# Ledger of designs, part 50: peptides against a protein of PDB entry 4N7V

Target 1, 222 residues: chain A of PDB entry 4N7V
Amino acid sequence: TLRSITSPLVAHRLKPIRQKTKKAVVSILDSEEVCVELVKEYASQEYVKEVLQISSDGNTITIYYPNGGRGFPLADRPPSPTDNISRYSFDNLPEKYWRKYQYASRFVQLVRSKSPKITYFTRYAKCILMENSPGADFEVWFYDGVKIHKTEDFIQVIEKTGKSYTLKSESEVNSLKEEIKMYMDHANEGHRICLALESIISEEERKTRSAPFFPIIIGRKP

## One batch from the design tools (peptide; aimed at target 1 I128 W141 K221)

Design b2_p25_6_s1 (made by RFdiffusion4, then SolubleMPNN; from b2_p25_6, 8 letters changed)
Fold by OpenDDE base, seed 1:
Structure b2_p25_6_s1 (fold): chain B 222 residues (1-222), chain A 25 residues (1-25)
Amino acid sequence: as target 1 above (222 residues)
Amino acid sequence: DEEWEEDLEELEKKLEEEMKKEVEE
């Protein structure tokens, strides 16, 4: 099943973006829907032959073939749906579209990993909890030039000198120089605080059913 | 499948370059 390969993509709170490659153009729209435009070249002109439009919650996929499958000239936005529109749920998406959905999903997940959910300014650093899940990325930009990037899989450290290295185990973290451990301790504390705030704010959003509170900025740069 | 992976890698590279600017601002 598609679900065994990927979860429904989540594009809520993401800013609009449009990126072009050789095979496709992928967009996040103002509506937070995600579009994959399949591009073909003919007579030195690029045409959109197929469009997958995915809802912001990833559960609905609308597929259409511009100009009856002849294609529509590539423009600065996806072509509007016209005739012969197919609509699928995530669990009913035909297998022939799974790769294209995965393409969209991986794109959205990457965007989420770079989209601030909580920005927290400490005395020493700008801390950023990102939108991706599970295990949201967490970045710490120390004002003195040290950078720490935490993901579910690794921790990347960039020292003041520009020296960069990746830590993939707790033992490697424990073997850090004492100076770097101080930065790591601060990063971990900032991370804890951001996660706590995320939980509290999310609960309040649930209770009030108000407009999204995220993204949020806590504190200010000293 | 390999062609799609190459295209996705290109996309990821472009996105990383673009999104890095936004985080640094």
Scores: peptide ipSAE 0.187, ipTM 0.772, DockQ to the pose 0.461
OpenDDE base, seeds 2, 3, 4, 5: peptide ipSAE 0.181, 0.184, 0.183, 0.181; ipTM 0.765, 0.769, 0.768, 0.764

Design b2_p25_6_s2 (made by RFdiffusion4, then SolubleMPNN; from b2_p25_6, 7 letters changed)
Fold by OpenDDE base, seed 3:
Structure b2_p25_6_s2 (fold): chain B 222 residues (1-222), chain A 25 residues (1-25)
Amino acid sequence: as target 1 above (222 residues)
Amino acid sequence: EEEWERDLEELEKKLEEELEEEIKK
């Protein structure tokens, strides 16, 4: 099943973006829908041969073939759907489209991992909790140039000199130099606070049933 | 299928570089 290889993508609260590769152009629209335009080159011109338009919650996939399948010249936005449109739910999507859906999903996950959900300014750093889930990325930009990037899988440290290294176990974290441990301690505290605030704010969102509260900014740079 | 895999890797690399610079500001 499609669900065995990916979950429905979630594009809520993401800003519009358009990225081109050799085979496809992927976009998040103003409507928070996600479009995959499949590109073919012919006579030194790129054409959109197929479009997958996915709802913001990932549950509905609309597929169409521009210009009756002949293709439409690649432009700055997806071509508009015409009369020959197929609509599928996530669980009813034909297998032939699964890889393309996965393509969109991984794109969205990457964008989410770089999209601030909570920005928290401390005395020493700008802390950012990202939109991806589970295990949202957390970045700490210290004002003196040190950077710490936490993911579900690793912790990356960039020192003042630009030296970069990755930590993948608790033992490696415990073996850090004392001066780096101080940065890590601050990062961990900021992370704890952001997670606590996320929980509280999300609960209030649920209760109010109004416009989304995120993204939010707490404090300001000194 | 391997063509799609290569294209996805290219996309991910490009996005990581571009988005990292944006957040750094």
Scores: peptide ipSAE 0.044, ipTM 0.683, DockQ to the pose 0.508
OpenDDE base, seeds 1, 2, 4, 5: peptide ipSAE 0.036, 0.034, 0.042, 0.044; ipTM 0.645, 0.668, 0.689, 0.701; seed 1 fails the geometry check

Design b2_p25_6_s3 (made by RFdiffusion4, then SolubleMPNN; from b2_p25_6, 11 letters changed)
Fold by OpenDDE base, seed 5:
Structure b2_p25_6_s3 (fold): chain B 222 residues (1-222), chain A 25 residues (1-25)
Amino acid sequence: as target 1 above (222 residues)
Amino acid sequence: DEEWEEFLEKLEKELEKKLEEEIKK
């Protein structure tokens, strides 16, 4: 099943973006829908031959072939859907489209990992919890130039000198120099706070059923 | 797939730059 290789993509709260490869253009629209445009080149002109338009929650996929399958010239936005469209649920998506959906999912997940959900200013740093899940990326930008990037898989440290290294285990974290441990301790505290606030805010958001509370900024730069 | 991986890598770099610009504000 498609679910065995990827979960439904989630594009909520993501800003519009459009990125092109040789064979495809992937975009997040103002509507937070995700479009995969399949591109073919004919006589030095690029045409969109197929479009997968995926709902913001990833559960609905609309597929259409612009201009009766002849293709529509590539533009700055996806071509409008034609009258001949197919609509699928995530679980009913034909296997022939799974790869394209997977590309869209990976694209969205990457964007989410670089999209602030919570920005928290401390005395020493700007802490940012990102939108990706599970295990959202967490970045700490210290005002003195030190940077810490935490992911589910690793922690990257960038020192004032620009020296960069990656930590992949708790033992490596514990072996850090005392000076760096201070930064890590601060980063961890900021991370804990952001996660706690995310939980509380999300619960209130659910109860009120209002406009999204995220992204949110807590505090201000000193 | 290789082309896609290269694309994602490039995109990541671009997104990182955008994020850095936003953080500097």
Scores: peptide ipSAE 0.332, ipTM 0.879, DockQ to the pose 0.740
OpenDDE base, seeds 1, 2, 3, 4: peptide ipSAE 0.324, 0.327, 0.326, 0.325; ipTM 0.875, 0.876, 0.876, 0.874

Design b2_p25_6_s4 (made by RFdiffusion4, then SolubleMPNN; from b2_p25_6, 11 letters changed)
Fold by OpenDDE base, seed 2:
Structure b2_p25_6_s4 (fold): chain B 222 residues (1-222), chain A 25 residues (1-25)
Amino acid sequence: as target 1 above (222 residues)
Amino acid sequence: DKEWEEDLKKLEEKLKKELEKEIKE
């Protein structure tokens, strides 16, 4: 099943973006829908032959073939749906489209990993919890130039000297120099606070059913 | 898919630059 290889993409709260690649153009629209335009070149002109338009929650996929399948010239936005439109739920998406959906999903997930959900200013750093899930990326930008990037898979440290290294185990973290441990401790505390705030705010958001509370900024740079 | 990964890598670099710009503001 498609679900076995990917979850429905989640494009909520993401800013519009359009990225052209060799084979496709992927866009997040103002509506937070995601479009995958399959591009073919003919006579030195690029044409959109197929479009997958995916809802912001990833659960509905609308597929159409511009200009009766002949293709529509590539423009600055996806072509409008034609009369020949197919609509699928995530679980009913034909297998032939799974790869394209997966591409969209990876695109969105990457964008989410670089989209601030919570920005928290401490005395020493700007802490940023990102939108991706599960295990949201967490970045700490210390005002003195040290950077720490935490992901589900690793921790990257960039020291003042520009020296960069990646930590993949707790033992490696424990082996850090004391100076670096201080930064790590601060980063971890900031991370804890951001996660706590995320939980509290998300709960309030759920209760009120109001406009999205995120992204938020807590504090300001000293 | 190597091409796919390359595309995503390029996107990541773009997004990193945009984020860095935002962080510096």
Scores: peptide ipSAE 0.321, ipTM 0.862, DockQ to the pose 0.728
OpenDDE base, seeds 1, 3, 4, 5: peptide ipSAE 0.270, 0.046, 0.060, 0.054; ipTM 0.841, 0.704, 0.710, 0.708

Design b2_p25_7 (made by RFdiffusion4)
Pose (drawn by RFdiffusion4):
Structure b2_p25_7 (pose): chain A 222 residues (1-222), chain P 25 residues (1-25)
Amino acid sequence: as target 1 above (222 residues)
Amino acid sequence: EEEEEEEEEEEEEEEEREEEEEEHY
């Protein structure tokens, strides 16, 4: 059953983005709702045969077929819903559409992996904690020129030369120049600080009923 | 003159880095 494989998507605090493609148009609206529009081409013009719209919390799914000859003319914004529409909860979503919800889930998870939640400026680097929690990606751009990309599984180092390599395990990073560990440790301290900063602020957010406390930009680029 | 040329090269490198950052996000 859907929910065996996937969890409801989270598109909160994400910026609006629209992505055209040969098959479909997947987007995130200003209301932070995820819209998936299937697209067909006819008479040198594109038609829409199905629209999936998912709530910000991913719990509510609305699907409408503007069933008509020629479908729906493709535009820059998602079309208004027709009358032959549908609405399901996440658990009550039919066996159909499951391939499409999983696609939307990945789209959202990818966007989160590139959306800054906390931006921290150190003396040596620009630190960014991303949105794809838990275990969000951590990216460090040293003013020195070195780039460090941290994942729940990976550590990625891009030296000033452009010489790039990946370090997966604790043993692999220990196989190191005892100078690059400074970049590693400074980035890890920055990661420690951002995870700490994120916790005490999101805690105050649960205490409140206001506009989101994210994203944050802390300090300034010297 | 040489110092001004080095400073121009460093500013160009910083601009390339900022472009790379914008492309990344």

Design b2_p25_7_s1 (made by RFdiffusion4, then SolubleMPNN; from b2_p25_7, 8 letters changed)
Fold by OpenDDE base, seed 3:
Structure b2_p25_7_s1 (fold): chain B 222 residues (1-222), chain A 25 residues (1-25)
Amino acid sequence: as target 1 above (222 residues)
Amino acid sequence: SEEEELEEEKEKKEEEEEEEEEEEL
């Protein structure tokens, strides 16, 4: 099943973006919908032959073939849906579209990993919790030039000298120099605080049923 | 018939184009 290889994509709170590749254009729209345009070249002109329009919650996929399958010239935005539209739920999506859906999902997840959900200013650093899930990316930009980037899979450290390295195990983290441990301890505390705030704010957002509270900024740069 | 052979060649060419689209993504 599609669900065994990916979850429904989540494009809520993402800013509009359009990225072209050789065979496809992927877009997040102002509506927070995600469009995959399949591009074919003919006589040195690019044409959109197929469009997958995915809802912001990833649960509804609308598929259409511009200009009766003849294609529509590639433009700055997806072509409008035509009369011949197919609509699927995530769990009823035909297998022939699964790869295209996975492409959209990976793109959205990458955008989420670079989209601030919580920005927290400490005495020493700007901390940023990103929108991706599970295991949201967490960046710490120390005012002295040290950077720490935490993901689910690794921790990247950039020292004041510009020296960079990646840590993939708790043993490697424990083997850090004492001066770097101080930055890591501060990053871990900032991360804990951001996760606690995310939980509290998300619960209040759920209760109020109002406009989204995220993204938020806490504190000020010293 | 010659028409059935032309339909089988079209189906094979569509399958080969689908397989080539699967290798480059």
Scores: peptide ipSAE 0.018, ipTM 0.448, DockQ to the pose 0.008
OpenDDE base, seeds 1, 2, 4, 5: peptide ipSAE 0.016, 0.019, 0.016, 0.007; ipTM 0.462, 0.493, 0.492, 0.442; seed 2 fails the geometry check

Design b2_p25_7_s2 (made by RFdiffusion4, then SolubleMPNN; from b2_p25_7, 12 letters changed)
Fold by OpenDDE base, seed 2:
Structure b2_p25_7_s2 (fold): chain B 222 residues (1-222), chain A 25 residues (1-25)
Amino acid sequence: as target 1 above (222 residues)
Amino acid sequence: DEEEEKEKKKKEEEKKREEEEKKEL
């Protein structure tokens, strides 16, 4: 099933973006819907042959073929659906579209990993918890120039000198110089606080059924 | 300015996926 390969994409709270590649254009719309435009070149002009429009929650996929499948000239936005529209749920999406859906999902996940959910200013750093899940990216930008980027897979450290390295195990973290451990400890505390705040705020958001509380900014640069 | 830089970084990271796109699409 598609679900065994990927979860429904989640584009909520993402800003509109349009990214052109060689074979496709992927967009997050103002509606938080995601569009994949399949591009084909013909006579030195790019044409959109197929469009997948995916709902913000990833559960509904609308597929259409612009200009009766002849293609529509590539523009600054997806062509409007006109005729021959197919609508699928995520679980009923035909297998022939799964790769295209996965492409959209990976794009959205990348955008999420670079989209602040919580920004927390400490005395020493700007901490940022991102929107991606599970295991949201966490960035710490120390005011003295040290940077720490935590992902589910690794921790990247950028020292004041610009020296960069990646840690993939607890043993490597434990082998850090004491000066770097101090930054790591502060980063870990900032991460803990952001996760705690995310939980509390998300619970209040659920109770109130209000407009999204995220993204939020806590504190200010000293 | 900071938001535009963040969106630029997202686009730059996506541009690195062109070789993945060639395999998937």
Scores: peptide ipSAE 0.044, ipTM 0.503, DockQ to the pose 0.035
OpenDDE base, seeds 1, 3, 4, 5: peptide ipSAE 0.042, 0.034, 0.008, 0.043; ipTM 0.445, 0.483, 0.414, 0.462; seed 5 fails the geometry check

Design b2_p25_7_s3 (made by RFdiffusion4, then SolubleMPNN; from b2_p25_7 with E9R H24E Y25L)
Fold by OpenDDE base, seed 5:
Structure b2_p25_7_s3 (fold): chain B 222 residues (1-222), chain A 25 residues (1-25)
Amino acid sequence: as target 1 above (222 residues)
Amino acid sequence: EEEEEEEEREEEEEEEREEEEEEEL
């Protein structure tokens, strides 16, 4: 099943973006819907042959073939849906569209990993919790030039010298020099605070049924 | 950007394989 390979994508709170590859264009729209345009070249002109339009919650996929499958010239936005539209739920998506959905999902997850959800300014650093889940990316930009990037899979450290390295285990983290451990301790505290605030804010969003509170900025650069 | 380009490249290569499989049908 598609669900055994990927979860429904989540494009809520993402800013509009359009990324072109050779064979596809992926877009997050102002509506927070995701569009995959399948591009074919013919006579030195690019045409959109197929479009997958995915709802912001990833659960509904609308598929259409511009100009009756002849294609529509590639433009700065997805072509408008034609009369020949198919609509699927995530669980009923035909297998022939699964890779295209996975493409959209990976793209959205990547955009989420780079989209600030919480920005927290400490005395020493700008901390950023990203929108991706589970295990949201967490970046710490120290004002002295040290950077720490935490993901679910690794921790990247960039030292003041520009020396970069990746830590993939707790043993490697524990083997860090004392000077770097101080930065890591501060990063971990900033991360804890961001996660706590995310939980509190999300609960208030649920109670108020208001517009989203995220993204949020806490504090200011000293 | 480099990670995006690498992921986009892997996805392009996978779409190429699908298109080749669809043209062979």
Scores: peptide ipSAE 0.018, ipTM 0.574, DockQ to the pose 0.017
OpenDDE base, seeds 1, 2, 3, 4: peptide ipSAE 0.016, 0.016, 0.015, 0.016; ipTM 0.524, 0.515, 0.507, 0.495

Design b2_p25_7_s4 (made by RFdiffusion4, then SolubleMPNN; from b2_p25_7, 12 letters changed)
Fold by OpenDDE base, seed 1:
Structure b2_p25_7_s4 (fold): chain B 222 residues (1-222), chain A 25 residues (1-25)
Amino acid sequence: as target 1 above (222 residues)
Amino acid sequence: EEEEKKKEEEEKEKEKEELEEKLEL
């Protein structure tokens, strides 16, 4: 099933973006919908032959073929759906569209990993918890030039000298120099606080059914 | 700052190419 390969994409709170490649254009719209435009070249002109429009919650996929499958000239935005529109749920999406959905999902996940959910200013650093899940990326920008990037898979450290290295195990983290351990301890505390705030704020959003509280900024730059 | 932006843009472009190749679109 598609669900065994990927979860429904989640584009909520993402800013509009349009990214062109050789074969496709992927967009997040102002509506937080995601569009994949399949591009073909003919006579030195690019045409959109197929569009997948995915709802912000990833559960509804609308597929259409611009100009009766002849294609529509590539523009600054997806062509409007006209005739011969097919609508699918995530679980009923035909297998022939799964790769295109996965492309959209990976793109959205990448955008989420770079989209601030919580920005927290400490005395020593700017901490940023990102929108991706599970295991949201966490970045720490120390005011003295040290940088720490935590993901689910690794921790990247950039020292004041510009020396960069990646840690993939707890043993490597434990083998850090004492100076770097102090930065790691501060990063871990900032991460804990951001996760606690995320939980509290998300619960209040659920109770109030109000407009989204995220993205949020806690504190201010010193 | 400009070199960091350039590296971030090069990394984003590389991630796009790798994503397009891996998915065979």
Scores: peptide ipSAE 0.024, ipTM 0.554, DockQ to the pose 0.038
OpenDDE base, seeds 2, 3, 4, 5: peptide ipSAE 0.024, 0.023, 0.022, 0.023; ipTM 0.567, 0.567, 0.570, 0.573

Design b2_p25_8 (made by RFdiffusion4; failed a check: a repeat of another design)
Pose (drawn by RFdiffusion4):
Structure b2_p25_8 (pose): chain A 222 residues (1-222), chain P 25 residues (1-25)
Amino acid sequence: as target 1 above (222 residues)
Amino acid sequence: EEEEEEALEELEEKLEEELEEENEE
């Protein structure tokens, strides 16, 4: 059953983005709702045959077929719903559309992996904790020129040269130059600070009923 | 499935480019 494979998507605090493609148009609206529009081409013009709209919390799914000859003319914004529409909870979503919800889930998870939640400026680097929690990606751009990309699985180092390589495990990073560990440790301290900063601020957010406390930009680029 | 993967790769490259430009600022 859907929920066997996937969890409801989370599109909160994400910026609006629209993505055209040969097959469909997947987007995130200003209301932070995820919209998936299937697209068909006819008479050198594009038609829409199905629209999936998912709530910000991913719990509510609305699907409408503007069933008509020629479907729906493709525009820059999602079309208004027709009358032959549908609405399901996440658990009550039919066996159909499951391939499409999983696609939308990946789209969102990808966007969150490139959405800054906390931006921290150190003496040596710009630190960014991303939105894809738990275990969000961590990116460090040293003013020195070195780039470090941290994942729950990976550590990625891009030296000033452009010489790039990936370090997966604790043993792999230990196989180091004892100078690059400074870049590694400074980035890890920055990661420690951002995870700590995120916790005490999101804790205050649960104490409140206001506009989101994210994203945050801390300090300034010297 | 191949087309969906290509569309996601293109989106990933675009977001990386936008984030790289922001970080250079």

Design b2_p25_8_s1 (made by RFdiffusion4, then SolubleMPNN; from b2_p25_8, 9 letters changed)
Fold by OpenDDE base, seed 5:
Structure b2_p25_8_s1 (fold): chain B 222 residues (1-222), chain A 25 residues (1-25)
Amino acid sequence: as target 1 above (222 residues)
Amino acid sequence: DKEWEEFLEELEKKLEEELEKEIKK
């Protein structure tokens, strides 16, 4: 099943973006829908031959072939859906489209990992919890130039000198120089706070059923 | 898909640059 290789993509709260490859253009629309445009080149002109339009919650996939399958010239946005469209749920998506959906999913996940959900200003740093899940990326930008990037898989440290290294285990973290440990301790505290606030805010958001509370900014730069 | 991996790499670079600009505000 498609579910065995990927979960439904989640594009909520993501800003519009458009990125092109040789064979495809992937975009997040103002509506937070995700579009995969399949591109073919004919006589030095690029045409969109197929479009997968995926709902913001990833559960609905609309597929259409612009201009009766002849293709529509590539533009700055996806071509409008035609009258001849197919609509699928995530679990009913034909296997022939799974790869394209997977591309869209990976695209969205990457965007989410670089999309602030919570920005928290401390005395020493700007802390940012990102939108990706599970295990959201967490970045700490210290005002003195030190940077710490935490992911589910690793921690990257960028020192004032620009020296960069990656930590992949707790033992490596524990072996850090004392000076760096201070930064790490601060980063960890900021991370804990952001996660706690995320939980509380999300619960209130659920109860009120109002406009999204995220992204949110806590504090201000000193 | 090598092309797709390169695409994601380029996208990541772009997103990082945009994020850095936003953080510096």
Scores: peptide ipSAE 0.340, ipTM 0.873, DockQ to the pose 0.825
OpenDDE base, seeds 1, 2, 3, 4: peptide ipSAE 0.332, 0.336, 0.175, 0.331; ipTM 0.868, 0.870, 0.674, 0.866

Design b2_p25_8_s2 (made by RFdiffusion4, then SolubleMPNN; from b2_p25_8, 12 letters changed)
Fold by OpenDDE base, seed 2:
Structure b2_p25_8_s2 (fold): chain B 222 residues (1-222), chain A 25 residues (1-25)
Amino acid sequence: as target 1 above (222 residues)
Amino acid sequence: DEEWEEFLKRLDEELTKELEEEVAK
């Protein structure tokens, strides 16, 4: 099943974006819907031959073939759906569209990993918890130039000198020089705080059932 | 961003492959 490969994409709270590639255009609309436009070049003109429009919660997929399948000239936005529209739920999406859905999903996930959910300013750094899940990316930009980027898979450190390295195990983290450990400790504390705040705020958001509380900014740069 | 560029590259490659397969059938 598609569900065994990927979860429904979640585009809530994401800013609109349109990314052109050679063969496709992937976009997040103002409505937070996600569109994949399949592009074909003909006579030096690009045409949209197929569109997958995915709801913000990823559960509804609308597929249409612009201009009766002849294609519609590529524009600054997806072409409007025609009369020949197929609508599927996530669990009923034909297998032939699974890869394209995965493309959209990965795109959204990548956007989420770069979309601030919580920005927390400490005395020494700007900490940012991103929107992606599970294991949201966490970035710490120290005011002195040190950067720490934590993902589910690794920790990247950029030192003042510009030296960059990646840590993938606890042992590697423990082997850091003392100077870097201090930065790591601060980063970890900031991370803990952001996660705690995320939990608390999310719970309040759930109870309130109002407009999204995120993204939020806590504190200010000194 | 390097990650973005790599993703886009892979996307193009996969879509190209898919299109070629469709044409071949």
Scores: peptide ipSAE 0.227, ipTM 0.796, DockQ to the pose 0.032
OpenDDE base, seeds 1, 3, 4, 5: peptide ipSAE 0.185, 0.027, 0.079, 0.200; ipTM 0.786, 0.618, 0.729, 0.805; seed 3 fails the geometry check

Design b2_p25_8_s3 (made by RFdiffusion4, then SolubleMPNN; from b2_p25_8, 12 letters changed)
Fold by OpenDDE base, seed 4:
Structure b2_p25_8_s3 (fold): chain B 222 residues (1-222), chain A 25 residues (1-25)
Amino acid sequence: as target 1 above (222 residues)
Amino acid sequence: DKEWEEDLERLEKELEEKLKKEIEK
């Protein structure tokens, strides 16, 4: 099943973006829907032959073939749906479209991993909790140039000198030089605070049932 | 699909650089 290889994508709160590749153009729209435009070249012109438009919650996939399948010239936005539109639920999506959905999902997940959910300014750093889940990315940009990027899988450190390295285990973290551990400690504290705030704000958001509270900025750069 | 994977890798690389600039603002 499609669910066995990916979960429904979630594009809520993401800013519009459009990115072209060789095979496709992927977009997040103002509506927070996600579009995959499949591009073909003919006579030195690029045409959109197929479009997958995915709802913001990832559960509904609308597929259409612009200009009756003849293709529509590539533009700065997806072509409007024409006749012969197919609509599928996530669990009923034909297998032939699974790779394209997965493509969209990975795109959205990457965007989420770089989309601030909580920005927290400390005395020493700009801390950013991202939108991706589970295990949201967390970046710390120290004002002195040190950078720490935490993911579910690794921790990347960029030192003042520009030297960078990746830590993938607790043993590697524990083997860090003392001066780097100080940065790591601060990063971990900021991370804990952001997670706590996320929980509290999310609960209030649930109770209020109002517009989303995120993204949020806490503090100010000194 | 190897072709799709290669295309996605390029996308991820380009997108990462693009989004990094946004965070730096």
Scores: peptide ipSAE 0.150, ipTM 0.791, DockQ to the pose 0.546
OpenDDE base, seeds 1, 2, 3, 5: peptide ipSAE 0.140, 0.141, 0.040, 0.139; ipTM 0.787, 0.786, 0.631, 0.785; seed 3 fails the geometry check

